# Peptides against a protein of PDB entry 1EMU: the designs that were tried, part 44

Target 1, 132 residues: chain A of PDB entry 1EMU
Amino acid sequence: PPYLKWAESLHSLLDDQDGISLFRTFLKQEGCADLLDFWFACTGFRKLEPCDSNEEKRLKLARAIYRKYILDNNGIVSRQTKPATKSFIKGCIMKQLIDPAMFDQAQTEIQATMEENTYPSFLKSDIYLEYT

## One batch from the design tools (peptide; aimed at target 1 A41 I65 K68)

Design b2_p29_5_s3 (made by RFdiffusion4, then SolubleMPNN; from b2_p29_5, 14 letters changed)
Fold by OpenDDE base, seed 1:
Structure b2_p29_5_s3 (fold): chain B 132 residues (1-132), chain A 29 residues (1-29)
Amino acid sequence: as target 1 above (132 residues)
Amino acid sequence: SAAVEQTSQEVLEKLLEEEEKEEEEEEEE
């Protein structure tokens, strides 16, 4: 069953809609759902091919991600990203240099946070165990 | 995966909506 693959890797968990739903529920209870939302935002943003027609949209999205997750000093994403990483993102926003990969380092850091903390905890949670 | 793609798009859509709402509120002040 799919839940066995979820225990093998975070990647497998996030590749499954049911896995995402359960994990998000768990993260909400832990007050850290923003980790997952930010991760998905970065993934989606990177997939947007830059062109003249979507430049404004990409800028708005980048700004939204920045203001929601990076600029919020009380947010868990901000607390789990390095100052240099946040500074780089800020620089991109200020200069309006919106490369598809501009959030990659931040995403990597947040993924590491999930891998080291919330994902293992999820596998030990009642939410996951009751599902199995 | 399809799940990742769909979830990513949903998150981005919500972010855009929130951003537009904030911009409107700032313009009204």
Scores: peptide ipSAE 0.698, ipTM 0.927, DockQ to the pose 0.946
OpenDDE base, seeds 2, 3, 4, 5: peptide ipSAE 0.697, 0.696, 0.697, 0.697; ipTM 0.927, 0.926, 0.927, 0.927; seed 2 fails the geometry check

Design b2_p29_5_s4 (made by RFdiffusion4, then SolubleMPNN; from b2_p29_5, 13 letters changed)
Fold by OpenDDE base, seed 1:
Structure b2_p29_5_s4 (fold): chain B 132 residues (1-132), chain A 29 residues (1-29)
Amino acid sequence: as target 1 above (132 residues)
Amino acid sequence: SKAVEETSEEIIEKLLEEEEKEEEEEEEE
């Protein structure tokens, strides 16, 4: 069953809508759903191809991600990303250099945070265990 | 995966909507 694959890797969990839903519910209870939302935001952002027609949209989205997750010092994403990474992102926003990969390092750091902490906890949670 | 793609799109749309709302509020101040 799919839930067995979820225990094999975070990637497998996130490849399933049911897995995403359960994991997000768990994260909300832990007050750290922003970790997952940020991860998905970065993925979506990277897939937007740079072109004249997308320039405004990409800039707005980059600013939105920055303001919501990076600039907010009280946010869990900000606390779980390195100062140098946040500084780099800020620089990109200020210079309007919106490369598709500008959030890659931050996404990597947040993914590592989830894999090391929240993902293992999820597999031990009542939400997951009751589902199995 | 399809799940990742769909979820990413939903998150992006929400972020853009929030950004637009914030910009409108800033213009009114």
Scores: peptide ipSAE 0.687, ipTM 0.912, DockQ to the pose 0.927
OpenDDE base, seeds 2, 3, 4, 5: peptide ipSAE 0.687, 0.687, 0.687, 0.687; ipTM 0.912, 0.912, 0.913, 0.912; seed 2 fails the geometry check

Design b2_p29_6 (made by RFdiffusion4)
Pose (drawn by RFdiffusion4):
Structure b2_p29_6 (pose): chain A 132 residues (1-132), chain P 29 residues (1-29)
Amino acid sequence: as target 1 above (132 residues)
Amino acid sequence: EEEEALEEEEKELEEEEELLEENIEEAME
């Protein structure tokens, strides 16, 4: 059963669209869906190849991710990401040196944040328990 | 000139927000 696999690892949960939908509904109710959206945005950004034809799209995307999740140090993703990590990201944006992996460290920190609090809470939530 | 520049900046931000939503949706699939 897919719902049982979701309890075994966060990666199993985020590899199933039903799991993602349920988990995002839980996060939305807890006021922190940005954690998941950012996690997927980093993955999406990284899979874009660093060729000339994608340069403009990648810069705009890197800025969008930075503006929404990294810029103001009040949003949940910004609050859960380290200062040095955000400093590096800001440097990449300003220098326009955006490597595909530039958000990797921030993604790892956000991933640990979900594994540490919201992911375990989701597995004990009414939404999950009802679904199962 | 200042007002026109603000309208261009707002439009660019909207395009970046739409692009971010599309990237997130594609990553979820």

Design b2_p29_6_s1 (made by RFdiffusion4, then SolubleMPNN; from b2_p29_6, 10 letters changed)
Fold by OpenDDE base, seed 1:
Structure b2_p29_6_s1 (fold): chain B 132 residues (1-132), chain A 29 residues (1-29)
Amino acid sequence: as target 1 above (132 residues)
Amino acid sequence: EEEEKRRKEEEEEEEEEKLLEELIEEAEK
């Protein structure tokens, strides 16, 4: 069943709507829901193909992601990303150089955070265990 | 003027939240 695949891979969990829902519920209880939202925001952003028609929208989205998750020093994402990574993103925003991959390093660091902490805890949580 | 500035900031924040929500929803499909 799908819940067994979730225990084998974070990727499998994040590729399942039910898995995402349960994991988000768990993260909200832990005050870490921004980790997941940021991860998906980065994924969604990278999928946007740059073109003349969406340049302004992409810049606005990049700024939104930056201001909500990176610039907020009290946020969990900011606390779990390296200063050099945040500085790079800031530079891209300031220079308006909005490459689809500009959040890749930050996403990698947040993914590592989830792999090391929240994902293992989720598999031990009542939410997951009651689902099984 | 200060009130107008505050209003514009609130509108910008609201638009950013909507854009992010749409982006995340699309990414989760």
Scores: peptide ipSAE 0.651, ipTM 0.916, DockQ to the pose 0.832
OpenDDE base, seeds 2, 3, 4, 5: peptide ipSAE 0.649, 0.648, 0.648, 0.648; ipTM 0.915, 0.914, 0.914, 0.914; seed 2 fails the geometry check

Design b2_p29_6_s2 (made by RFdiffusion4, then SolubleMPNN; from b2_p29_6, 13 letters changed)
Fold by OpenDDE base, seed 1:
Structure b2_p29_6_s2 (fold): chain B 132 residues (1-132), chain A 29 residues (1-29)
Amino acid sequence: as target 1 above (132 residues)
Amino acid sequence: MEEEEERRRREEEEEEDELLEELIEEAEK
């Protein structure tokens, strides 16, 4: 069953709608749902191919991601990303150089945070165990 | 003048937030 795959990899968990829902519920209880939202934001952003017609939209999205997760010094995403990473993103925003990969390093760092902390804890949580 | 700029900024941020929400929803599908 799918829940067994969720225990084998975070990727499998995030590829399943039920898995995402349960994991988000868990993260909300832990006060760190922004980790997941940011991760998906980065994924979605990277999939947007730059062109003349979507340049404004991509810039707005980049600004939104930056403002919501990177700029907030009290936010968990900000606390779990390195200063150099945040500085790079800020630079991209200021220069309006919106490369599809501009959030890749930040996403990697947040993914590592989930892998090391919240994901293992989720697999030990009542939410997951009750589901199985 | 200042209030108008502030209002405009809020409207811009609201639009950005809506775009971001849509982006996340699509990415999770």
Scores: peptide ipSAE 0.697, ipTM 0.928, DockQ to the pose 0.956
OpenDDE base, seeds 2, 3, 4, 5: peptide ipSAE 0.696, 0.695, 0.694, 0.695; ipTM 0.928, 0.928, 0.927, 0.927; seed 5 fails the geometry check

Design b2_p29_6_s3 (made by RFdiffusion4, then SolubleMPNN; from b2_p29_6, 8 letters changed)
Fold by OpenDDE base, seed 1:
Structure b2_p29_6_s3 (fold): chain B 132 residues (1-132), chain A 29 residues (1-29)
Amino acid sequence: as target 1 above (132 residues)
Amino acid sequence: MEEEKKEKEEKEEEEEEKLLEELIEEAMK
């Protein structure tokens, strides 16, 4: 069953709608749902191929991601990303050079945070155990 | 003038926030 795959890898968990829902609920209880939201924001952003017609939209999205998660010093994402990574993103925004991969390093760092902390805790949580 | 600029900024941020929410929602599907 899918819930067994969730315990094998975070990737499997994030590929399942029920898994995402349960994990996000857990993260909200822990006050760190922004980790997951940011991760999916980066994934969604990278899927947008740059072209003349969507350049403005991509810039707006990049700015939104930056302002909500990177610039917020009180946010969990900001606290779990390295200064150099945040500086790079800021530079991209300031220069309006919006590459699809501009958030890749930040996403990697947030993924590592989840792998190390929240994901293992989720597998020990009542919400997951009661589901199994 | 300052009030208009503030309103413009708030409106722009609101639009950006909506775009972001839509992006995340679609990515989770």
Scores: peptide ipSAE 0.653, ipTM 0.916, DockQ to the pose 0.944
OpenDDE base, seeds 2, 3, 4, 5: peptide ipSAE 0.653, 0.652, 0.651, 0.651; ipTM 0.916, 0.915, 0.915, 0.915; seed 2 fails the geometry check

Design b2_p29_6_s4 (made by RFdiffusion4, then SolubleMPNN; from b2_p29_6, 12 letters changed)
Fold by OpenDDE base, seed 1:
Structure b2_p29_6_s4 (fold): chain B 132 residues (1-132), chain A 29 residues (1-29)
Amino acid sequence: as target 1 above (132 residues)
Amino acid sequence: DEEEEERRKKKEEEEEEKLLEELIEEAEK
Protein backbone atom coordinates (compact mmCIF):
# COMPACT_ATOMS: atom_id res chain seq x y z
CA PRO B 1 0.00 0.00 0.00
CA PRO B 2 1.05 3.62 -0.56
CA TYR B 3 1.75 4.30 3.12
CA LEU B 4 4.56 1.75 3.03
CA LYS B 5 6.19 3.62 0.16
CA TRP B 6 5.97 6.80 2.23
CA ALA B 7 8.20 5.18 4.81
CA GLU B 8 10.76 4.27 2.16
CA SER B 9 11.40 7.81 0.92
CA LEU B 10 10.31 11.39 1.40
CA HIS B 11 9.93 11.62 -2.36
CA SER B 12 7.26 8.93 -2.32
CA LEU B 13 5.42 10.78 0.42
CA LEU B 14 5.50 14.07 -1.47
CA ASP B 15 4.33 12.39 -4.68
CA ASP B 16 1.06 11.28 -3.07
CA GLN B 17 -1.86 13.61 -2.39
CA ASP B 18 -2.87 11.73 0.73
CA GLY B 19 0.71 11.69 1.90
CA ILE B 20 1.07 15.42 1.37
CA SER B 21 -2.14 16.08 3.27
CA LEU B 22 -1.15 14.00 6.27
CA PHE B 23 2.38 15.37 6.32
CA ARG B 24 1.13 18.95 6.13
CA THR B 25 -1.24 18.31 9.03
CA PHE B 26 1.66 16.95 11.04
CA LEU B 27 3.91 19.89 10.16
CA LYS B 28 1.21 22.37 11.16
CA GLN B 29 1.06 20.78 14.59
CA GLU B 30 4.83 21.18 14.84
CA GLY B 31 4.78 24.77 13.61
CA CYS B 32 6.80 23.80 10.54
CA ALA B 33 4.24 23.85 7.72
CA ASP B 34 6.26 26.50 5.89
CA LEU B 35 8.95 23.91 5.17
CA LEU B 36 6.61 21.98 2.93
CA ASP B 37 5.00 25.00 1.33
CA PHE B 38 8.39 26.49 0.55
CA TRP B 39 9.57 23.22 -0.94
CA PHE B 40 6.60 23.07 -3.30
CA ALA B 41 6.89 26.77 -4.06
CA CYS B 42 10.45 26.20 -5.22
CA THR B 43 9.38 23.23 -7.31
CA GLY B 44 6.57 25.18 -8.90
CA PHE B 45 8.79 28.16 -9.54
CA ARG B 46 11.44 26.07 -11.27
CA LYS B 47 8.81 24.66 -13.62
CA LEU B 48 7.84 28.10 -14.88
CA GLU B 49 9.48 28.67 -18.24
CA PRO B 50 10.96 32.15 -18.46
CA CYS B 51 9.66 34.27 -21.32
CA ASP B 52 8.83 37.87 -22.07
CA SER B 53 5.15 37.36 -21.30
CA ASN B 54 5.62 36.04 -17.77
CA GLU B 55 8.76 37.89 -16.71
CA GLU B 56 6.90 40.31 -14.46
CA LYS B 57 4.86 37.54 -12.88
CA ARG B 58 7.96 35.44 -12.24
CA LEU B 59 9.68 38.40 -10.61
CA LYS B 60 6.63 39.03 -8.46
CA LEU B 61 6.53 35.38 -7.41
CA ALA B 62 10.23 35.37 -6.62
CA ARG B 63 9.79 38.46 -4.47
CA ALA B 64 6.82 36.87 -2.75
CA ILE B 65 8.77 33.71 -1.93
CA TYR B 66 11.70 35.79 -0.73
CA ARG B 67 9.63 38.06 1.50
CA LYS B 68 7.51 35.30 3.00
CA TYR B 69 10.12 32.64 3.69
CA ILE B 70 13.65 34.04 3.37
CA LEU B 71 13.39 37.58 4.71
CA ASP B 72 11.33 36.58 7.75
CA ASN B 73 14.01 36.00 10.38
CA ASN B 74 11.44 34.48 12.71
CA GLY B 75 10.37 31.90 10.14
CA ILE B 76 11.40 28.26 10.17
CA VAL B 77 12.63 28.41 6.55
CA SER B 78 14.88 31.37 7.29
CA ARG B 79 16.29 29.62 10.34
CA GLN B 80 17.07 26.50 8.32
CA THR B 81 18.76 28.18 5.34
CA LYS B 82 22.36 29.33 5.28
CA PRO B 83 23.22 33.04 5.17
CA ALA B 84 25.08 32.64 1.88
CA THR B 85 22.02 31.03 0.32
CA LYS B 86 19.75 33.79 1.50
CA SER B 87 22.24 36.40 0.32
CA PHE B 88 22.33 34.85 -3.14
CA ILE B 89 18.55 34.91 -3.41
CA LYS B 90 18.48 38.51 -2.25
CA GLY B 91 21.03 39.36 -4.90
CA CYS B 92 18.93 37.77 -7.62
CA ILE B 93 15.90 39.75 -6.50
CA MET B 94 17.78 43.04 -6.32
CA LYS B 95 19.38 42.53 -9.73
CA GLN B 96 16.13 41.15 -11.18
CA LEU B 97 18.03 38.09 -12.41
CA ILE B 98 15.27 35.55 -11.98
CA ASP B 99 16.67 32.21 -13.06
CA PRO B 100 14.35 29.20 -12.64
CA ALA B 101 17.01 27.55 -10.48
CA MET B 102 17.56 30.51 -8.14
CA PHE B 103 15.88 28.71 -5.21
CA ASP B 104 17.49 25.31 -5.80
CA GLN B 105 20.07 25.59 -3.05
CA ALA B 106 17.51 26.82 -0.54
CA GLN B 107 15.15 24.00 -1.50
CA THR B 108 17.97 21.50 -1.02
CA GLU B 109 18.67 22.84 2.46
CA ILE B 110 15.01 22.73 3.44
CA GLN B 111 14.70 19.23 2.04
CA ALA B 112 17.67 18.18 4.16
CA THR B 113 15.98 19.70 7.19
CA MET B 114 12.85 17.67 6.56
CA GLU B 115 14.85 14.50 5.92
CA GLU B 116 16.75 14.90 9.17
CA ASN B 117 13.94 15.97 11.49
CA THR B 118 10.29 16.31 10.50
CA TYR B 119 10.06 13.38 8.08
CA PRO B 120 11.41 10.81 10.57
CA SER B 121 9.20 12.27 13.28
CA PHE B 122 6.19 12.03 10.99
CA LEU B 123 6.75 8.31 10.52
CA LYS B 124 6.61 7.92 14.30
CA SER B 125 3.59 10.20 14.72
CA ASP B 126 0.08 9.19 15.68
CA ILE B 127 -1.15 10.70 12.41
CA TYR B 128 0.86 8.28 10.30
CA LEU B 129 0.52 5.28 12.58
CA GLU B 130 -3.26 5.62 12.84
CA TYR B 131 -3.44 5.82 9.05
CA THR B 132 -1.61 2.52 8.68
CA ASP A 1 -2.09 58.86 3.80
CA GLU A 2 -0.69 56.47 6.34
CA GLU A 3 -3.93 54.54 6.24
CA GLU A 4 -3.82 54.46 2.46
CA GLU A 5 -0.28 53.13 2.56
CA GLU A 6 -1.33 50.43 4.98
CA ARG A 7 -4.21 49.40 2.73
CA ARG A 8 -1.89 49.29 -0.26
CA LYS A 9 0.56 47.11 1.62
CA LYS A 10 -2.19 44.78 2.77
CA LYS A 11 -3.51 44.42 -0.76
CA GLU A 12 -0.03 43.65 -2.06
CA GLU A 13 0.46 40.99 0.60
CA GLU A 14 -2.86 39.42 -0.28
CA GLU A 15 -1.90 39.26 -3.94
CA GLU A 16 1.41 37.65 -3.06
CA GLU A 17 -0.36 35.13 -0.87
CA LYS A 18 -2.73 34.22 -3.69
CA LEU A 19 0.12 33.85 -6.17
CA LEU A 20 2.02 31.60 -3.79
CA GLU A 21 -1.07 29.54 -3.07
CA GLU A 22 -1.66 28.99 -6.76
CA LEU A 23 1.98 28.13 -7.34
CA ILE A 24 2.04 25.58 -4.53
CA GLU A 25 -1.27 24.07 -5.55
CA GLU A 26 -0.05 23.58 -9.10
CA ALA A 27 3.23 22.07 -7.91
CA GLU A 28 1.39 19.50 -5.79
CA LYS A 29 -0.60 18.15 -8.74
Scores: peptide ipSAE 0.648, ipTM 0.912, DockQ to the pose 0.806
OpenDDE base, seeds 2, 3, 4, 5: peptide ipSAE 0.645, 0.645, 0.644, 0.644; ipTM 0.911, 0.910, 0.911, 0.910; seed 2 fails the geometry check

Design b2_p29_7 (made by RFdiffusion4)
Pose (drawn by RFdiffusion4):
Structure b2_p29_7 (pose): chain A 132 residues (1-132), chain P 29 residues (1-29)
Amino acid sequence: as target 1 above (132 residues)
Amino acid sequence: LTTEFAELFPELSPDHATELATQLVDSLS
């Protein structure tokens, strides 16, 4: 059963669209869906090849991710990401040196944040328990 | 931009990918 696999690893949960939908509903109700959206945005950004034809799209995307999740140090993703990590990201944006992996460290920190609090809470939530 | 960004999220449902792309594009305003 897919719902049982979701309890075994966060990666299993985020590899199933039903799992993602349920988990995002939970996060939305807890006021922190940005954690999941950012996690997927980093993955989406990284898979874009660093060729000339993608350069403009990549720069706009890197800025968008930076502006929504990294810029103001008050949003949940910014609060859960380390200062040095955000500093590096800002540097990449300003220098326009955007490697595909530039958000990897921030993604890892956000991933650990979900594994540490919201993911376990989701597995004990009414939404999950009802679904199962 | 919203359509281009939405295509980067094949593992998400279309509604969610569009919503996320729209939020990212709004951040460029």

Design b2_p29_7_s1 (made by RFdiffusion4, then SolubleMPNN; from b2_p29_7, 11 letters changed)
Fold by OpenDDE base, seed 1:
Structure b2_p29_7_s1 (fold): chain B 132 residues (1-132), chain A 29 residues (1-29)
Amino acid sequence: as target 1 above (132 residues)
Amino acid sequence: LVEEFASLFPELSPEEAREIATELAKSLE
């Protein structure tokens, strides 16, 4: 069953809508849903192909992601991303150079945070265990 | 604007996507 795959890798968990739902519920209870939300935001943003017609929209989206997750010093994403990474993103926003990969390093760092902390905890949670 | 932001989250339920999208929209205020 899929839940066994979820225990094998975070990637498998995040590729399954049921897994995502349970994991996000867990993260919300732990007060750290922003980790996953940011991760998906980065993925979604990267999938937007740059073109002349969507340049302004992409900039707006990037600004929103930046302001919500990176700029907020009280946020868990900000606390779990390195200063150099945040500075790079800020630079992209200020220069209006919005490369699809501009959040990649931040996403990697947040993914590592989940791998090391929240994902293992999820596998020990009542939410996951009751599902099995 | 919310709908635009919600498109970032195709792997989430529409409700979850809209929730996050709303927060993103607020971040621009």
Scores: peptide ipSAE 0.740, ipTM 0.962, DockQ to the pose 0.797
OpenDDE base, seeds 2, 3, 4, 5: peptide ipSAE 0.437, 0.709, 0.710, 0.667; ipTM 0.891, 0.957, 0.958, 0.951

Design b2_p29_7_s2 (made by RFdiffusion4, then SolubleMPNN; from b2_p29_7, 10 letters changed)
Fold by OpenDDE base, seed 3:
Structure b2_p29_7_s2 (fold): chain B 132 residues (1-132), chain A 29 residues (1-29)
Amino acid sequence: as target 1 above (132 residues)
Amino acid sequence: LVEEFASLFPELSPEEARELATKLAESLK
């Protein structure tokens, strides 16, 4: 069943809408839902093709992600991303160099954070265990 | 704008996508 695949890898969990919903609920209870939200925001951003018709949309989304998760020093995403990574993103925003990969490093760091603690904790949570 | 952002998160449920989109849109204010 799908829940067994979720335990095999975080990727499998995040590839299943039911798995995402349960994991997100867990993260909300832990006060760290922003980790997953940021991850999906980055994924959505990267899928936008750079072109004239998407330029304004891409810039808005990039700015939104930056302001919500990177600029806020009190946020968990900011605390779990390296200063050099945040500085790079800031530079891209300021220079309006909005490359599809501009959030890749930050997304990688947040993914590592989830892999190291929240994902394993989820697999031990009542939410997951009751689902099984 | 919220609906526009929400469309970028097809992996999430419609409600979850809208919630994320709302947070992003609010950050632009």
Scores: peptide ipSAE 0.752, ipTM 0.963, DockQ to the pose 0.897
OpenDDE base, seeds 1, 2, 4, 5: peptide ipSAE 0.744, 0.586, 0.751, 0.264; ipTM 0.961, 0.932, 0.962, 0.828

Design b2_p29_7_s3 (made by RFdiffusion4, then SolubleMPNN; from b2_p29_7, 10 letters changed)
Fold by OpenDDE base, seed 1:
Structure b2_p29_7_s3 (fold): chain B 132 residues (1-132), chain A 29 residues (1-29)
Amino acid sequence: as target 1 above (132 residues)
Amino acid sequence: LVEEFASLFPELSPEEARELATKLAESLE
């Protein structure tokens, strides 16, 4: 069953809508759902192909991600990303250089945070165990 | 704008996608 794959890797968990839902519920209870939301925001952003018709949309999304997760010093994403990473993103926004990969480093750092902390905890949570 | 952003998160349920999209849209206000 899928839940066994979820325990094998975070990637497998995040490839399954049911897995995501359970994990997100867990993260909400832990007050850190923004980690996962940011991760998917970055993924969605990177998938937007740069072109003339998408320029405004891409800029808006980039600004939204920046303002919601990077600029907010009180947020968990900001606390779990390195200053140099946040500075780079800020620079991209200020210069309006919106490369599809501009959030990659931040996404990697947040993914590492989940891998090291919240994902293992999820596998020990009542939510996951009751599902099995 | 919310619906536009929500379409970028097909991995999420429609409700979760809209929730994320709403948070992003609100950050622009």
Scores: peptide ipSAE 0.803, ipTM 0.970, DockQ to the pose 0.904
OpenDDE base, seeds 2, 3, 4, 5: peptide ipSAE 0.785, 0.793, 0.796, 0.779; ipTM 0.967, 0.968, 0.969, 0.966

Design b2_p29_7_s4 (made by RFdiffusion4, then SolubleMPNN; from b2_p29_7, 9 letters changed)
Fold by OpenDDE base, seed 1:
Structure b2_p29_7_s4 (fold): chain B 132 residues (1-132), chain A 29 residues (1-29)
Amino acid sequence: as target 1 above (132 residues)
Amino acid sequence: MVEEFAELFPELSPEEARELATELVESLK
């Protein structure tokens, strides 16, 4: 069943709508939902192919992601991303050089945080275990 | 604008996507 696949990898969990729902609920209870939300935002952003007609849109989206998750020093995403990574993103925003991959490193770092902390905890949570 | 930002979250429910999109829009203010 799908729940067994979720325990095999975070990727499997995040590739399943039910898995996402349960995991996000868990993260919200733990006050860590921003980790997953940022992760999804990065993925969504990367999928937007740059062109002349969407340049302003992409810049606005990037700015929002930056301001919401990276610039907020009190946020968990900011605390779990390296200064150099955040500086790079800031640089992209300030220079208006909005590459689809500009959040990749930050996403990787946040993914690692989930892999090592919240994801294992989720698999031991009542939410997941009661689902099995 | 919220709808535009909600496109970032196709893996979430429309309601969740809109909520997050709203937060992102607010971050720009």
Scores: peptide ipSAE 0.731, ipTM 0.963, DockQ to the pose 0.802
OpenDDE base, seeds 2, 3, 4, 5: peptide ipSAE 0.494, 0.706, 0.700, 0.718; ipTM 0.921, 0.959, 0.958, 0.961

Design b2_p29_8 (made by RFdiffusion4)
Pose (drawn by RFdiffusion4):
Structure b2_p29_8 (pose): chain A 132 residues (1-132), chain P 29 residues (1-29)
Amino acid sequence: as target 1 above (132 residues)
Amino acid sequence: GEATDEEAERVVETLLEEEDKVPEDASLD
């Protein structure tokens, strides 16, 4: 059963659309869906190849992720990401040196944040328990 | 996997649409 696999690892949960939908609904109700959206945005950004034809799109996307999740140090993703990590990211944006992996460290920190609090809470939530 | 990739692409397109509403001279500081 897919719902049982979700309890075994966050990666199993996020590899199933039903799991992602349920988990995002939970996070939305807890006021922190940005954690999941950011996690997927980093993955999406990284899979874009660093060729000339993608340069403009990638810069715009890197700026968009930075503006929404990294810039103001008040949003949940910004609050859960380290200062040095955000500093590096800002440097990449301003120098326009955006490597595909530039958000990896921030993604790891957001991933640990979900594994540490919201993911376990989700597995004990009414939404999950009802679904199962 | 497939679901992860489709979800990532969906989120990327949403962010690109939001960034189109932002003035080009908007501060990043």

Design b2_p29_8_s1 (made by RFdiffusion4, then SolubleMPNN; from b2_p29_8, 9 letters changed)
Fold by OpenDDE base, seed 1:
Structure b2_p29_8_s1 (fold): chain B 132 residues (1-132), chain A 29 residues (1-29)
Amino acid sequence: as target 1 above (132 residues)
Amino acid sequence: SEALDRESERVIEKLLEEEEEVPEDASLE
């Protein structure tokens, strides 16, 4: 069953609609749902290939991600990303150099945070265990 | 996966909607 795959890989969990739902519920209870939203935002952003027709959209989205998750120093995403990473992102925003990979390092760091903390905790949570 | 794609799209759309509500003179610093 899918729930067994979720225990073997965070990626498997995030590839499953039910897995996402349960994990999000857990993260909300822990006050760190922004980790997941940021991760998905980065994933979606990277999928948008640069072209003249979506340049404005990509810039707006980059700014949105930056404003919500990076610029907010009190946010969990900001606290779990390295200063150099945030500085790089800021530089891209200020220079309007919006590369599809500009959030990759930040996403990696947030993914590591989830892998090391919230994901293991989720697998020990009543939410997951009662589902199994 | 389809679920991942849908969720990423949902989050993006929400972010874009929120961004539209941000004043043009809002600081990026």
Scores: peptide ipSAE 0.753, ipTM 0.955, DockQ to the pose 0.892
OpenDDE base, seeds 2, 3, 4, 5: peptide ipSAE 0.751, 0.750, 0.750, 0.752; ipTM 0.954, 0.954, 0.953, 0.954

Design b2_p29_8_s2 (made by RFdiffusion4, then SolubleMPNN; from b2_p29_8, 13 letters changed)
Fold by OpenDDE base, seed 1:
Structure b2_p29_8_s2 (fold): chain B 132 residues (1-132), chain A 29 residues (1-29)
Amino acid sequence: as target 1 above (132 residues)
Amino acid sequence: SEALEKTSEEIIEKLLKEEEKVPEDASLE
């Protein structure tokens, strides 16, 4: 069953709608749902290829991600990303150099945080165990 | 996966909607 695959990798968990839902619920209870939302935001952002038609959208989205997750020093995403990473992102925003990969390092760091902490905890949670 | 893609799109949509409410002169620092 899918829940067994979820225990094999975070990627498998996030490829499944039920997995996403359960994991997000867990994260929300833990006060760290922003980790997952940011991760998905980065994924979506990277898929928006630069072109004349989506330039404005990409810029707005980059700013939105930056404002919500990076600029807020009290946010869990900000706390779990390295200063150099955040500075790089800020630089891109300020220079309006919106490369599809501009959030990749931040996403990697947040993914590592989930891999090392929240994901294992999820697999030990009542939410997951009761689902199995 | 489709689930991953859809979730990403939903998050992006929410972010963009929130961004629309931000004044143009809002600080980025």
Scores: peptide ipSAE 0.740, ipTM 0.955, DockQ to the pose 0.894
OpenDDE base, seeds 2, 3, 4, 5: peptide ipSAE 0.735, 0.735, 0.735, 0.737; ipTM 0.953, 0.953, 0.953, 0.954

Design b2_p29_8_s3 (made by RFdiffusion4, then SolubleMPNN; from b2_p29_8, 10 letters changed)
Fold by OpenDDE base, seed 1:
Structure b2_p29_8_s3 (fold): chain B 132 residues (1-132), chain A 29 residues (1-29)
Amino acid sequence: as target 1 above (132 residues)
Amino acid sequence: SAAREAESERVIEELLEEEEKVPEDASLE
């Protein structure tokens, strides 16, 4: 069953609608759902192809991600991303150089945070165990 | 995956909706 795959990799968990839902519920209880939302935001952002028609949307989205997760010093995403990474993102925003990969490093760092902390905890949580 | 794409789109939509409410003179610092 899918839940067994979830225990094998975070990737498998995040590829499953039920897995995402359960993991989100867990993260919300832990006060760190922003980790997941940021991760998905970065994934979606990277897939937006740069073109004339998407320029405004991409810029707005980049700003939105920046304001929501990077600029908020009290947010868990900000706390779990390195200063240099946040500085780079800020630079891109200020220069309006919106490369599809501009959030890649931040996403990597947040993914590592989940891999090392919240994901293992999720697999030990009542939410996951009761589902199995 | 379809689930990943759908979730990404959902989050992005919410972010854009929130961004729309941000004043034009809002600080980026």
Scores: peptide ipSAE 0.767, ipTM 0.959, DockQ to the pose 0.891
OpenDDE base, seeds 2, 3, 4, 5: peptide ipSAE 0.763, 0.762, 0.761, 0.764; ipTM 0.957, 0.957, 0.957, 0.958

Design b2_p29_8_s4 (made by RFdiffusion4, then SolubleMPNN; from b2_p29_8, 10 letters changed)
Fold by OpenDDE base, seed 1:
Structure b2_p29_8_s4 (fold): chain B 132 residues (1-132), chain A 29 residues (1-29)
Amino acid sequence: as target 1 above (132 residues)
Amino acid sequence: SEALERESERIIEKLLEEEEKVPEDASLE
């Protein structure tokens, strides 16, 4: 069953609607759902191809991600991303150099945070165990 | 996966909606 795959790979968990739902519930209880939302935001952002028609949307989205997750120094995403990474993102925003990969490093760092902490904890949680 | 893509789009849409409510002169610093 899918839940077995979830235990073998975070990616498998995030590729499953039920997995996402359960993991989100867990993260909300832990007060760190922003990690997941940011990860998905980065994924979605990277998929937007740069072109004249997408320029405004991409810029707005980049600013939105930046304001919500990077600029908020009290946020968990900000706390779990390196200063250099955040500075790079800020630079891109200020210069309006919106490359599809501009959040890749931040996403990697947040993914590592989940892999090392929240994901393992989820697999030990009542939410997951009772589901199995 | 489709689930991953759908969730990404959902999050993006929410972010864009929130961004539209941000004052135009809001600081980025």
Scores: peptide ipSAE 0.751, ipTM 0.956, DockQ to the pose 0.894
OpenDDE base, seeds 2, 3, 4, 5: peptide ipSAE 0.747, 0.746, 0.746, 0.749; ipTM 0.955, 0.954, 0.955, 0.956

## One batch from the design tools (peptide; aimed at target 1 D15 Q17 I20 D37)

Design b2_p30_1 (made by RFdiffusion4)
Pose (drawn by RFdiffusion4):
Structure b2_p30_1 (pose): chain A 132 residues (1-132), chain P 30 residues (1-30)
Amino acid sequence: as target 1 above (132 residues)
Amino acid sequence: SLLPHEHVTTSSAQSYAESITETLLEEENE
């Protein structure tokens, strides 16, 4: 059963659309869906190839992710990401040197944040328990 | 260990990742 696999690893949960939908509903109710949206945004950004034809799209996307999740140090993703990590990201944006992996470290920190609090809480939540 | 993006293997999860990026691009172009 897919719902049992979700309890075995966060990666199993985020590899199933039903799992993602349920988990995001839980996060939305807890006021922190940005954690998941950012996690997927980093993955989406990284899969774009660094060729000339994608340059403009990539820069705009890197700025968008930075503006929404990294810029103001008050949002949940910004609060859960390290200062040096955000500093590096800002540097990449300003120099316009956006490597596909530029958000990897921030993604890892957000991933650990979900594994440490919201993911375990989700597995004990009414939403999950009802679904199962 | 695998990187986070390497765990996103199904077409549906990949499409969700792409939809988040397109939503951010729409907001940035406003």

